# Designs tried in a protein design run: peptides against a protein of PDB entry 1IK9. Part 183

Target 1, 211 residues: chain A of PDB entry 1IK9
Amino acid sequence: MERKISRIHLVSEPSITHFLQVSWEKTLESGFVITLTDGHSAWTGTVSESEISQEADDMAMEKGKYVGELRKALLSGAGPADVYTFNFSKESCYFFFEKNLKDVSFRLGSFNLEKVENPAEVIRELICYCLDTIAENQAKNEHLQKENERLLRDWNDVQGRFEKCVSAKEALETDLYKRFILVLNEKKTKIRSLHNKLLNAAQEREKDIKQ
Target 2, 207 residues: chain A of PDB entry 1IK9 as posed
Amino acid sequence: MERKISRIHLVSEPSITHFLQVSWEKTLESGFVITLTDGHSAWTGTVSESEISQEADDMAMEKGKYVGELRKALLSADVYTFNFSKESAYFFFEKNLKDVSFRLGSFNLEKVENPAEVIRELIAYALDTIAENQAKNEHLQKENERLLRDWNDVQGRFEKAVSAKEALETDLYKRFILVLNEKKTKIRSLHNKLLNAAQEREKDIKQ
Target 3, 195 residues: chain B of PDB entry 1IK9 as posed
Amino acid sequence: MERKISRIHLVSEPSITHFLQVSWEKTLESGFVITLTDGHSAWTGTVSESEISQEADDMAMEKGKYVGELRKALLSVYTFNFSKESAYFFFEKNLKDVSFRLGSFNLEKVENPAEVIRELIAYALDTIAENQAKNEHLQKENERLLRDWNDVQGRFEKAVSAKEALETDLYKRFILVLNEKKTKIRSLHNKLLNA

## One batch from the design tools (peptide; made by RFdiffusion4, then SolubleMPNN)

Design b2_p22_6_s3 (from b2_p22_6, 12 letters changed)
Fold by OpenDDE base, seed 5:
Structure b2_p22_6_s3 (fold): chain B 211 residues (1-211), chain C 211 residues (1-211), chain A 22 residues (1-22)
Amino acid sequence: as target 1 above (211 residues)
Amino acid sequence: as target 1 above (211 residues)
Amino acid sequence: MELTKEEEEEEIKEIIEELEKA
C-alpha cells in the first residue's frame, strides 16, 4: 500500500495544523483510505473507485484529469498558493475540498469520514510511518553520499591519468624528434664528407691525366 | 536546537509504542528536554547539565562516557538488542532507563517528567517535525542523485578522452618510428653508395699507377 | 678514424635500439 501524509489547514480551524493521510493500492484511482487527525482525534473514510468515478462524472471532468486534481489536492499538501481549500465538520464528519482558481472556486471532492474510537493508535501508527520513512531516507542519503565520494575519487584518478597521458604523449613526440634530428644530422655530415672525398679523388685523377 | 525522536517500549506498557523526543543545544551534555508520548498523552521534562553531571558522579562514571551512554539510550532508539530498558510511571511521572549487560543491569538515568496539559499540540509539532525532516531528506536525496548522475557522466567523458589519448600515443609512436626508419634507411643507402664509389675510384687509381 | 660501414650500421642499430627503449 502506498501512503502519503500531508499537513493541511481547515477553514473551520485555521490555527490548528491537521494531518491528512491518504493510503491507496497502486493508483489513487482504484480508491483510497483517507485519515484526518489533529493530534487528539482522528477520522477515517474509505473512498471507492466508483465514488471517484461518480465525482468525476458529476463534475463533467475526464476521470484521469479528476484523479490528477485529487492527487494534487490530497497528496501534495496545501502548497503556499492556497490552491486547495479544505473543509471539515466534526459534527457531520463531512470532509470537502475546493480548488480555488482566479475567477472561480469549485468543489473538487467530498467524503464522509467516521470518527476513530482509538485515535491514539492511528496517531502512533502515523508517527511510526514517519520515523520509518526518515530512517529509509537517511539510509538512502548515506548510500548516495558514499557513492558520490566514490565517483569523485574515480573521476580524480582518471583525470590524473589522462593528464599524465597527455604530458607523456608530448614528451614522447619531443624526445623522438630530438633523437631523430641528431641521427639525421650525423648521417648528413657523413654524406657530405664522402662527397668531398669523391670530389678530391676526381680532381687528383684529372691532374694525373694532365704530363 | 537539535532534536531526535525515537520509538521505545515501556516495561509497563510493552504493547504500546511510545515516542521519546530529545531536544538539546549543540551537545547532549549541556542539558536536554525530554518528551514522551503515547499518541494521546504527553509528558515533558528538562534535564540540566548539573543533573547530568550528578548522575555521572553517582554512577562513578566519567562524564564523557556517561553522556555517550545517554546518547545511545535516548537518541538511538531501542535497537533490536534490548540493551536499554525504559520505565515510566504515569502516576509518579518518573522516567528511568537501565542498561542491560550480560551479567548486570544498572540504572543509567532517571528523570521526573510533567504531564503536558495540551498533548495534541506536542503531537502535532512532533508530526510536523517528522514531515519537515522527510521533506529535507527527500530534497537531499534528489540533489545527491543528480550529483551522482553528473559525476558518472563526467567520469565517462574523461575515461573516453583518456582511452583516446592512450590510443593516440601508441599511434604516434608507431607512425614516428615508421617514418624515421624510412629516412634512416635512405641515408644509410646513400652512405653505402658513396663508399662504393670511393672504393672504385681508389682501385682505378691503383691500376693507373701500376700501369 | 673513419667509421667503417659496419661501425655505421652498428651506430644506426644502437640509435634504433635507444629509440625503442624510450
Scores: peptide ipSAE 0.019, ipTM 0.818, DockQ to the pose 0.124; fails the geometry check
Fold by OpenDDE base, seed 4:
Structure b2_p22_6_s3 (fold): chain B 211 residues (1-211), chain C 211 residues (1-211), chain A 22 residues (1-22)
Amino acid sequence: as target 1 above (211 residues)
Amino acid sequence: as target 1 above (211 residues)
Amino acid sequence: MELTKEEEEEEIKEIIEELEKA
């Protein structure tokens, strides 16, 4: 079961933060349970897949698009843009919400809720879920932090090896050229020496022919 | 202001999860506000630094050690080990908690609470705090995740550059040696040619002397 | 004639240049 809790403001009670809980199995499209609370009272309703389909049909909206709007309205908890307006009558237990566009508002959905007999239990369970979610998120944060620290160490290690490799490549090139020059100079010296000996021998032979 | 909410079980109501909220400024040692709720009723009390000091003295415990025990009891929400037992009388509004050791339990602290007139407001604020904490932790998680993905990319990039540098170093060494061998072989060939010419000249001179 | 140090450096330079062209 998946769950989302959000804060909402009811048109009838704008000064009192209400909490909207939506619970579903795998997909919101398959139906959901909606719970509304003001921290004292709670109201719950179940919305079936058939009701969702009917609401989409009544709106002349494609079901996937409609479910996408429901997800934004009910799970995002009216994002910063007041795009969704929530209404609830405690007398009729009728909950409805509207999407507010610049020039037009339209009803997105409506649900009959029932007053919960033991709201304290629902509220306690809701707080428990929040505390569990906090603990899970903290554990994830600690894990990600440790992984971040590991990755940073690993990066520094490879970077240091890379810098050493660059320096070693430059040093190798320089050393090889120096060694090559030394050996070449030795060979050049031998060539020069042999050439001089050959010239001297030729000069001596010319002298011996001339008696 | 710092805050911690934890689940506790009261000895008198073990089947009903209670929530213990502790709020403080900078340090728990400077005093704190304690709030207890069952999701229907709420009770609040303020504990001063002087009361904390007095409780430490009454226990014959060093203040820092006592505050350390308070932090474990009140902020950890009786960890998995049931090391702390919580008691509350709704009639007297007297809250006390004990540390359970293997052979001895002792009272760690006791506070007079007052029943909150509007518990729904306290409960709503508590839920709001939980939801805000969830959102903050989610934002931290998303940030850490993105940073981990960045660090992983950066590591892969440096690793790839390092591997290329290693390969380039090996290729450079091989190429330089090949070039050196070619030039050296040319010089060796010249040396051999000059040496043969010198030997031939010497042999011809010996023939001319015998002639 | 012993090649001057300068002539040796020039011959080394020529060899390096030949190695770079190969």
Scores: peptide ipSAE 0.018, ipTM 0.819, DockQ to the pose 0.469
Fold by OpenDDE base, seed 3:
Structure b2_p22_6_s3 (fold): chain B 211 residues (1-211), chain C 211 residues (1-211), chain A 22 residues (1-22)
Amino acid sequence: as target 1 above (211 residues)
Amino acid sequence: as target 1 above (211 residues)
Amino acid sequence: MELTKEEEEEEIKEIIEELEKA
């Protein structure tokens, strides 16, 4: 089961933060349970897949698009630009919400809720869920931090090996050329010595012919 | 201001999760505000630095050690091994907690609380704080995830450059040796040719002398 | 034609230059 809690403001009670809890299985489209609370009272309703489909049809909206709007409204609250307006009557237990666009406001959805007999239990469970979520997110953050530290160490290790490889390549090239020049110079000296011996032998033969 | 909310169980009401909120400025030693709630009622007390010092003195415990135990008790709840036991009288508004060790249980601290007139406001603010903490932790988690992905890319980039550097070093060594062998073989051939010319000249001179 | 000492030094210089260019 997935759950989202958002803070909302009711048009009738704008000074009192309310909390809208939505719980669902896998996808919001398959239905959800909605709970509204002001920290004293709580109201709950179950919304079926058929009710979601009916509301989409009544709005002449494609179901997937409608569910997409429901997700934005119910899981994000008003949103960053107060795009959604929430209304609730404690007398009728009727909850409805509107989408506000620049030139148009329209009702997005409506639900009949039931007053919870033991609101304290609902509130306690809601707080427990928040605390569990905080603990899970903290554990995940600690894990990610440790992983980042590992990755940074691994990067530094490879970077250091790379720099050593570059330096070793340059050193190898320089050393090989120096060694090669030494061997070439030895061969050059031997060739020059042999040429001088040939010249001397030719000069001696020319002297022997001239007697 | 720092804040911690923990779930606790009262000895008198073990079936009902209570929430213990502690708020402080910088360090718990400088004093704190404690709030207890069951999701219906709330009780609050302010604990001064002088009261903390007095409780440490009454226990014959060093203040820093006492504050360390307070932090474990009040910020972590019972702890993983139910090391701390919490007691509260709704009649007297007296809150006290004990540390349970294998062979000894002792009172760690006690506070007189006051019943909050508007518990719903305290509960709403507590839920708001939980939701804010969730949002902050989610944002931190997303940031750490993006940083992790960046570090992994940077590691792969350096690793690839390192592998190319290793291969280029091996290729350079092999290529230089091949080129050097070619030049050396040319010089060896020239040396052999000059030696043969010297041998022939010596043989001709020996014939001329016999002649 | 036997390469003079200068011609052998030039041939070796050319070989080194070819090795440096490749």
Scores: peptide ipSAE 0.017, ipTM 0.817, DockQ to the pose 0.186
Fold by OpenDDE base, seed 2:
Structure b2_p22_6_s3 (fold): chain B 211 residues (1-211), chain C 211 residues (1-211), chain A 22 residues (1-22)
Amino acid sequence: as target 1 above (211 residues)
Amino acid sequence: as target 1 above (211 residues)
Amino acid sequence: MELTKEEEEEEIKEIIEELEKA
């Protein structure tokens, strides 16, 4: 079961933050449970998949698009722009919300809620869920931080080894060429010495022929 | 201002989770505000630095150690072991907690609370703080996740470059040696050829002298 | 004095060994 708690402003009580909890299984499309609270009273309603489908049909909206709009309205909290207006009557327990576009406002959905007899229990459970979510997110955050520190160390270690390898490759090439030149020069000196001996021998032979 | 919300069990109401909020500035030692709620009622009390110092003195405990015990009791939530027992009288508004060790139980602290007139406002603010903390932790978590993915990519890239550099170093060494041997062999062949020419010239000269 | 084929191989070997000691 998935859950989202959001802050909303009701048209009826603009000075009091309300909390909207939505709970669903796998997808919001399959239905959901709404819980509204003002920190003193609580109201709950169940929305079925059939009701979602009927509302989409009544609005002449494609179901996936309608569910997408519901998800934005009910799960995102009050987005930065007052795109969604929430209405609730404590007398009728009727909850509805509107999407306010530039040129058109329309009712996106409506739900019948029921007043919870023991709102304190609902509020305690909601606070418990928030605290559990905080603890879970903190544990994940600590894990990611440790892993981030590990990966940074590992990167620095490999980077340092890579830089050493690059330098060692360049040094190796330079050293091998220097050594090669030394040995080649020795062989070239020997070749030159042998050529000079051949020239001298030929000159002596030419002298011996000329008596 | 720092804040911590924890779940506690009261001896007077063991079936109902209570929430203990502690708020302080910089250090718990400088004093703190306690708020207790059961999701319907709320109680608040202020504990001064002087009261903390007096309680430490009355207990014959070093102040830093006492504050350390307060921090464990009041900020950690109910730790896994029932080391801390919380008591609250709704009638007297007297809150106290005990540390239960193996051989000794002792009162760690006591506070006079006052019943909040509008508990719904306190509860709403508490829920708001929880939701803000969730949002902040989620944003941090998403950032750490992205950074973790970046660091992993960067590590893989450097590792791949390092492996290529190692292989290229070995290949370079092998190639340079092969090329060196080829050139050396050419020079050695030339030296041998020149020696043979010298030997032939010497043999011809020895023939010419015998003639 | 002709460097014998053996002496030439030894010189190559020494060169290789000197290069391998780097």
Scores: peptide ipSAE 0.018, ipTM 0.819, DockQ to the pose 0.248; fails the geometry check

Design b2_p22_6_s4 (from b2_p22_6, 12 letters changed)
Fold by OpenDDE base, seed 3:
Structure b2_p22_6_s4 (fold): chain B 211 residues (1-211), chain C 211 residues (1-211), chain A 22 residues (1-22)
Amino acid sequence: as target 1 above (211 residues)
Amino acid sequence: as target 1 above (211 residues)
Amino acid sequence: MELTEEEEQKEIEEIKKELEKA
């Protein structure tokens, strides 16, 4: 079961933050349980897949698009964009919400809720869920932080090895060329010396023929 | 101001989860505000730095050690170790907690609370704080995840450059040695040829002298 | 004939070129 808790403001009670809990299985399309609380009283209703389909049909909206709008309204809370307006009557237990576009507002959905007999239990469970979610998110944060620190160390180690490899390559190339030039110059000197000896021997022979 | 909310069980009401909120400035030693709620009623008290010092003195405990025990009791909640036992009288508004060691239990602290007139406001604010904390932790998680993905890419890039550098170094060394051997062998062949020409010239001269 | 410094340099350049071609 998935759950989302959001803060909302009711048009009838704009000074009192309410909390909207939505619980569902896999997708919101399959139906959901909605719970409203003001921190003293609580109201709960179950919305079936058939009711969602009927509301979509009554609105002449494609079901997937309608469920997409429900998700934005019910799971995101009143984001700063005032796009969704929430209404609730404590007398009739009728909950409804509207989507406000530039020039037109329309009812997006409406649900009958029931007053919870023991609101304190629902509120305690809601707070427990929040505390569990905080603990889980903290554990994930600590894990990700440790992994970041590991990845940074591993990056620094490879970077340092790479820089050493570059320097070692340049040093190797320079050293090999220096050694090669030394050996080549020695061989050139030997060749030059042997050529001079050959020229001298030829000149001596030409002198011996000329007597 | 720092805040921590924990779930606790009261000895008098073991079936009902209570919530303990502690709020403080910088360190718990400077004093704190404690709020207890069962999701219907709320009780609040302020504990001053002087009261903390007095409780430490009455216990014959060093203040820093005492505050360390208060931190474990009040901020960690009832961890699974049942090391701390919480008691509250709704009639007297007297809150006290004990530390349970193997063979000895002792009172760690006691505070007078006051019943909150509007518990729903305190509960709503508590839930708001939980929701804000969840949102902040989610944003931190998303940031850390993106940073992990960046660090992993950067590591892969450097690793790939390092491997290419190693391969290029080995190839360079092998190539330079092969080229060096070729040039050396050519120079050795030239030296050998010149030596043979010198020997032949000397033998011809020795024939001409005998002739 | 003493190889002039120019002929020695030319032979070094030829060796460099052979090293570049190999």
Scores: peptide ipSAE 0.017, ipTM 0.815, DockQ to the pose 0.369; fails the geometry check
Fold by OpenDDE base, seed 1:
Structure b2_p22_6_s4 (fold): chain B 211 residues (1-211), chain C 211 residues (1-211), chain A 22 residues (1-22)
Amino acid sequence: as target 1 above (211 residues)
Amino acid sequence: as target 1 above (211 residues)
Amino acid sequence: MELTEEEEQKEIEEIKKELEKA
């Protein structure tokens, strides 16, 4: 079961933060359980897949788009202020919500809720779920932090090795060229010396022919 | 102000999860506010720095060690099961907690609480704090995840460049040596040719002298 | 033909240029 808790403000009680819990199995489209609380009282209702489909049909909205709007309204809390307006009558237990666009507001959905006999149990479980979520997210954050620190160390190590490799490549190239030039120049000097000896020998032979 | 909420079980009501909120300014040692709730009722008390000091003295415990034990008891919730036992009388509003060691249990501290007139406000604010903490932790998680993915990409990029640098260094060394050997062998061949010409010239001159 | 000093220097420069292209 998946769950999301959001804070909402009711039109009838704008000064009192309410909490909207939505619980579902795998997908919101297959139906969900909605729970509303003011921290003292709680109200719960079940919305079936058939009710979601009927609401989409009544709105002449494509079901996937409608479910997308339900998700924004019910799971995000009041997103950017005033896009979704929530209404609840404690007397009738009728919950309805509207989408407020620039020029048009329309009812997005409505639910009949039932007052919970033991709201303290619902509230305790809700707080437990929040604490469990905090603990899980903290553990994930600590894990990711350690992994980031590992990756940063590993990056620095490879970067340092890479820079050393670049420098070593340049140094090797320079050293090889220097050694090559030295040996080559020795060979050139030897070739020149041998040529001069050949020229001298030829000149001496020409002198010997001339007695 | 710092705050921590923990779930606890009271000896008197072991089947009902209670929530212990501790709030403090900068350090727990300077005093704190404690709030207990069962999701229906709430009780609050203030503990001063002087009370903490007195409790440490009464226990003959070094203050830093005592504050360390308070932090474990009050901020971690029941850590590993049964190390800390919590007691609360709703009638007297007397809250006390014990540390259970293998062979010795002792009272670690006690507080007089007061019943909150509007527990719903305290509960709503507590749930709001939990939701804010969840949202903050989720944002941190998403940030760390993105940074993790960045660092992993950067590591892979540098690793790939490093491997290319290693291969390029080896290839360069091999190529330079091959080219060097070729040119050197040409020069060696020329030197040998010139030496042979000198030997021939010397032999011809020796023939001319005999002639 | 005996590679003149200039021809030998050209060969070194060609070897350098070929290595700079790699």
Scores: peptide ipSAE 0.019, ipTM 0.817, DockQ to the pose 0.105; fails the geometry check
Fold by OpenDDE base, seed 5:
Structure b2_p22_6_s4 (fold): chain B 211 residues (1-211), chain C 211 residues (1-211), chain A 22 residues (1-22)
Amino acid sequence: as target 1 above (211 residues)
Amino acid sequence: as target 1 above (211 residues)
Amino acid sequence: MELTEEEEQKEIEEIKKELEKA
């Protein structure tokens, strides 16, 4: 079961924060349970998939689009943008909500709720769900924080190894060039010495021919 | 202001989850506000720093240790270990809690609470705090998740550069050795050729003398 | 003829260039 709790303001009681709980299985489209509370009273209603389909048809709206609007109205939390207006009559237990566009407001949906006999149980369960959600989110955050600290250490370790590798490559190149220059210079010196010996031998032979 | 909400079970009402809210400024030691609710009624009391000090003295406990025990009892949430037992009389509004050790139970603290006239406001504010905490924790979670994904990408990028650097170092060493061997072999060939020319010149000179 | 230090350095530079071409 999925659940979302949002704060709403009712047109009839704008000074009192109400809480709208929506509970569903897998998808909102398959139906949902809606619960309204003011922290003293609670009202609950079940909305079936057929009722959702009927309301979409009555609105001449494609079902997926209609469910998308329901999700925005009922699950997003009433953000500061008065895009959705919520109405509830405690006498009739009739809940309805409107979408406010620039030039047009229209009813998005309406539900008959029933007053809960024991609102304290609903409120306790709602608070329990909030506390469980907080605990779960805290555990996730602690895990992600530790993982981020691990990844940062691992990054620093690889970065340090990379910098050492770059420096070692440059040092290797320099060392190899120095060693090879030394060996080549020795061979050049030996070649020059042998050339001089050949020149001297040729000059001596030319002297011996000239008596 | 810091706040913690915990679930507790009262000895007098073990079937009804109660919620214990503790609110304080900076440290629990400086005093706190305690609120108890069952989702229908609420009871609130203010505990001063002097009362905390007096209870620590009455218990013959060092104040820091006593506050540490208060924090465990009142802020940890009643974990499944019945280390702390909570009692509340609705008639007297007297709240007390005990620490249960293997062979000894002792009263850890006691507070006089006052019944709240409008419990719905306390409950609404408590739910608001829970929803705000959930939203804040969700935002932190999303941020940490994105940071985690960034760090993982950065790690992979550096790791790939490091592997390329290692391979490039090995390739450089191999290439330099091959080039130097070629040049050295040319110089060795030239030295051998010059030595043979010197030997031939010496042999010709020895023939000319015998002649 | 002892190569001057300058001539030795020039020969080292030529060897470096040959090694870069090889």
Scores: peptide ipSAE 0.019, ipTM 0.815, DockQ to the pose 0.569; fails the geometry check
Fold by OpenDDE base, seed 2:
Structure b2_p22_6_s4 (fold): chain B 211 residues (1-211), chain C 211 residues (1-211), chain A 22 residues (1-22)
Amino acid sequence: as target 1 above (211 residues)
Amino acid sequence: as target 1 above (211 residues)
Amino acid sequence: MELTEEEEQKEIEEIKKELEKA
């Protein structure tokens, strides 16, 4: 089961933050349970997959698009743009919400809620869920922080090895060339010395022929 | 201002989770505001630095150690060991808590609370704080996750470059030695050829002298 | 043909250039 709690403002009570809890199985499309509270009273209703499908049909909206709009309205919290207006009658327990676009306002959905007999239980459970979510997110954040510190160390270690490898490659090339030149020059000197000895021997032979 | 919310069980109402909010400025030692709620009623009290100091003195406990015990009791939530027992009288609004050790139980602190007139406001604000904390922790989590993915990519990139550098260093050494041997062998062949020419010239000269 | 010191130096430079291209 998935759950999302958001804060909303009701048109009827704009000075009092209300909390909207939505709970669902796997997908919002399969239906959901909606719970509204003002911190003293609570109201709950169940919305079935059939009701979602019927509302989509009545609106002449494609079901996936309709569910996408429901998800934005009910799960995102009041986004920065007051695009969604929430209405609730405590007398009728009728909840409805509208999408306000520039040129068109339309009702996105409506639900019949029931007043919860023991709102304190619902509020306590809601606070417990918030505290559990905080604890889980804190544990995940601590884990991710430790992983980030590990990965940064590992990166620095490999980077340092890489820089040493680059420098060592350049140094190796330079050293090998220097050694090669030394040995090659020794052989060249020996070749030159042998050529000079051959030239001298040829000159002596030419002198011996000329008596 | 710092704040911590924890869930506690009262000895008087062990079936009902209560929430203990503690708020303080910089350090718990400077005093704190304590708020207790059961999701319907709320009670608040202020504990001054002087009261904390007096309680530490009355207990004959070093103040830093006492504040350390207060922090564990009031801010940690009910840890897995029921080391802390919480008591509250709704009639007297007297809150006290005990530390239960193997051989010694002792009262760690006591506070006079006042019943809040509008508990719904306190509960709404508490839920708002929880939702804000969730949002902040989620944003931090998403940031840490993105950093983790970045660091992992950066590590893989450097690791791949390092492996290529190692292989390139070994290949360079091998290639340079092969090329060196080829040139060296050519020069050695030339030296041998020149020595043979010198030997032949010397033999011809020795023949010419014997004629 | 006596490889002049210049021809030997050219061979070294060519070997260096071939090594730099690899």
Scores: peptide ipSAE 0.016, ipTM 0.817, DockQ to the pose 0.131

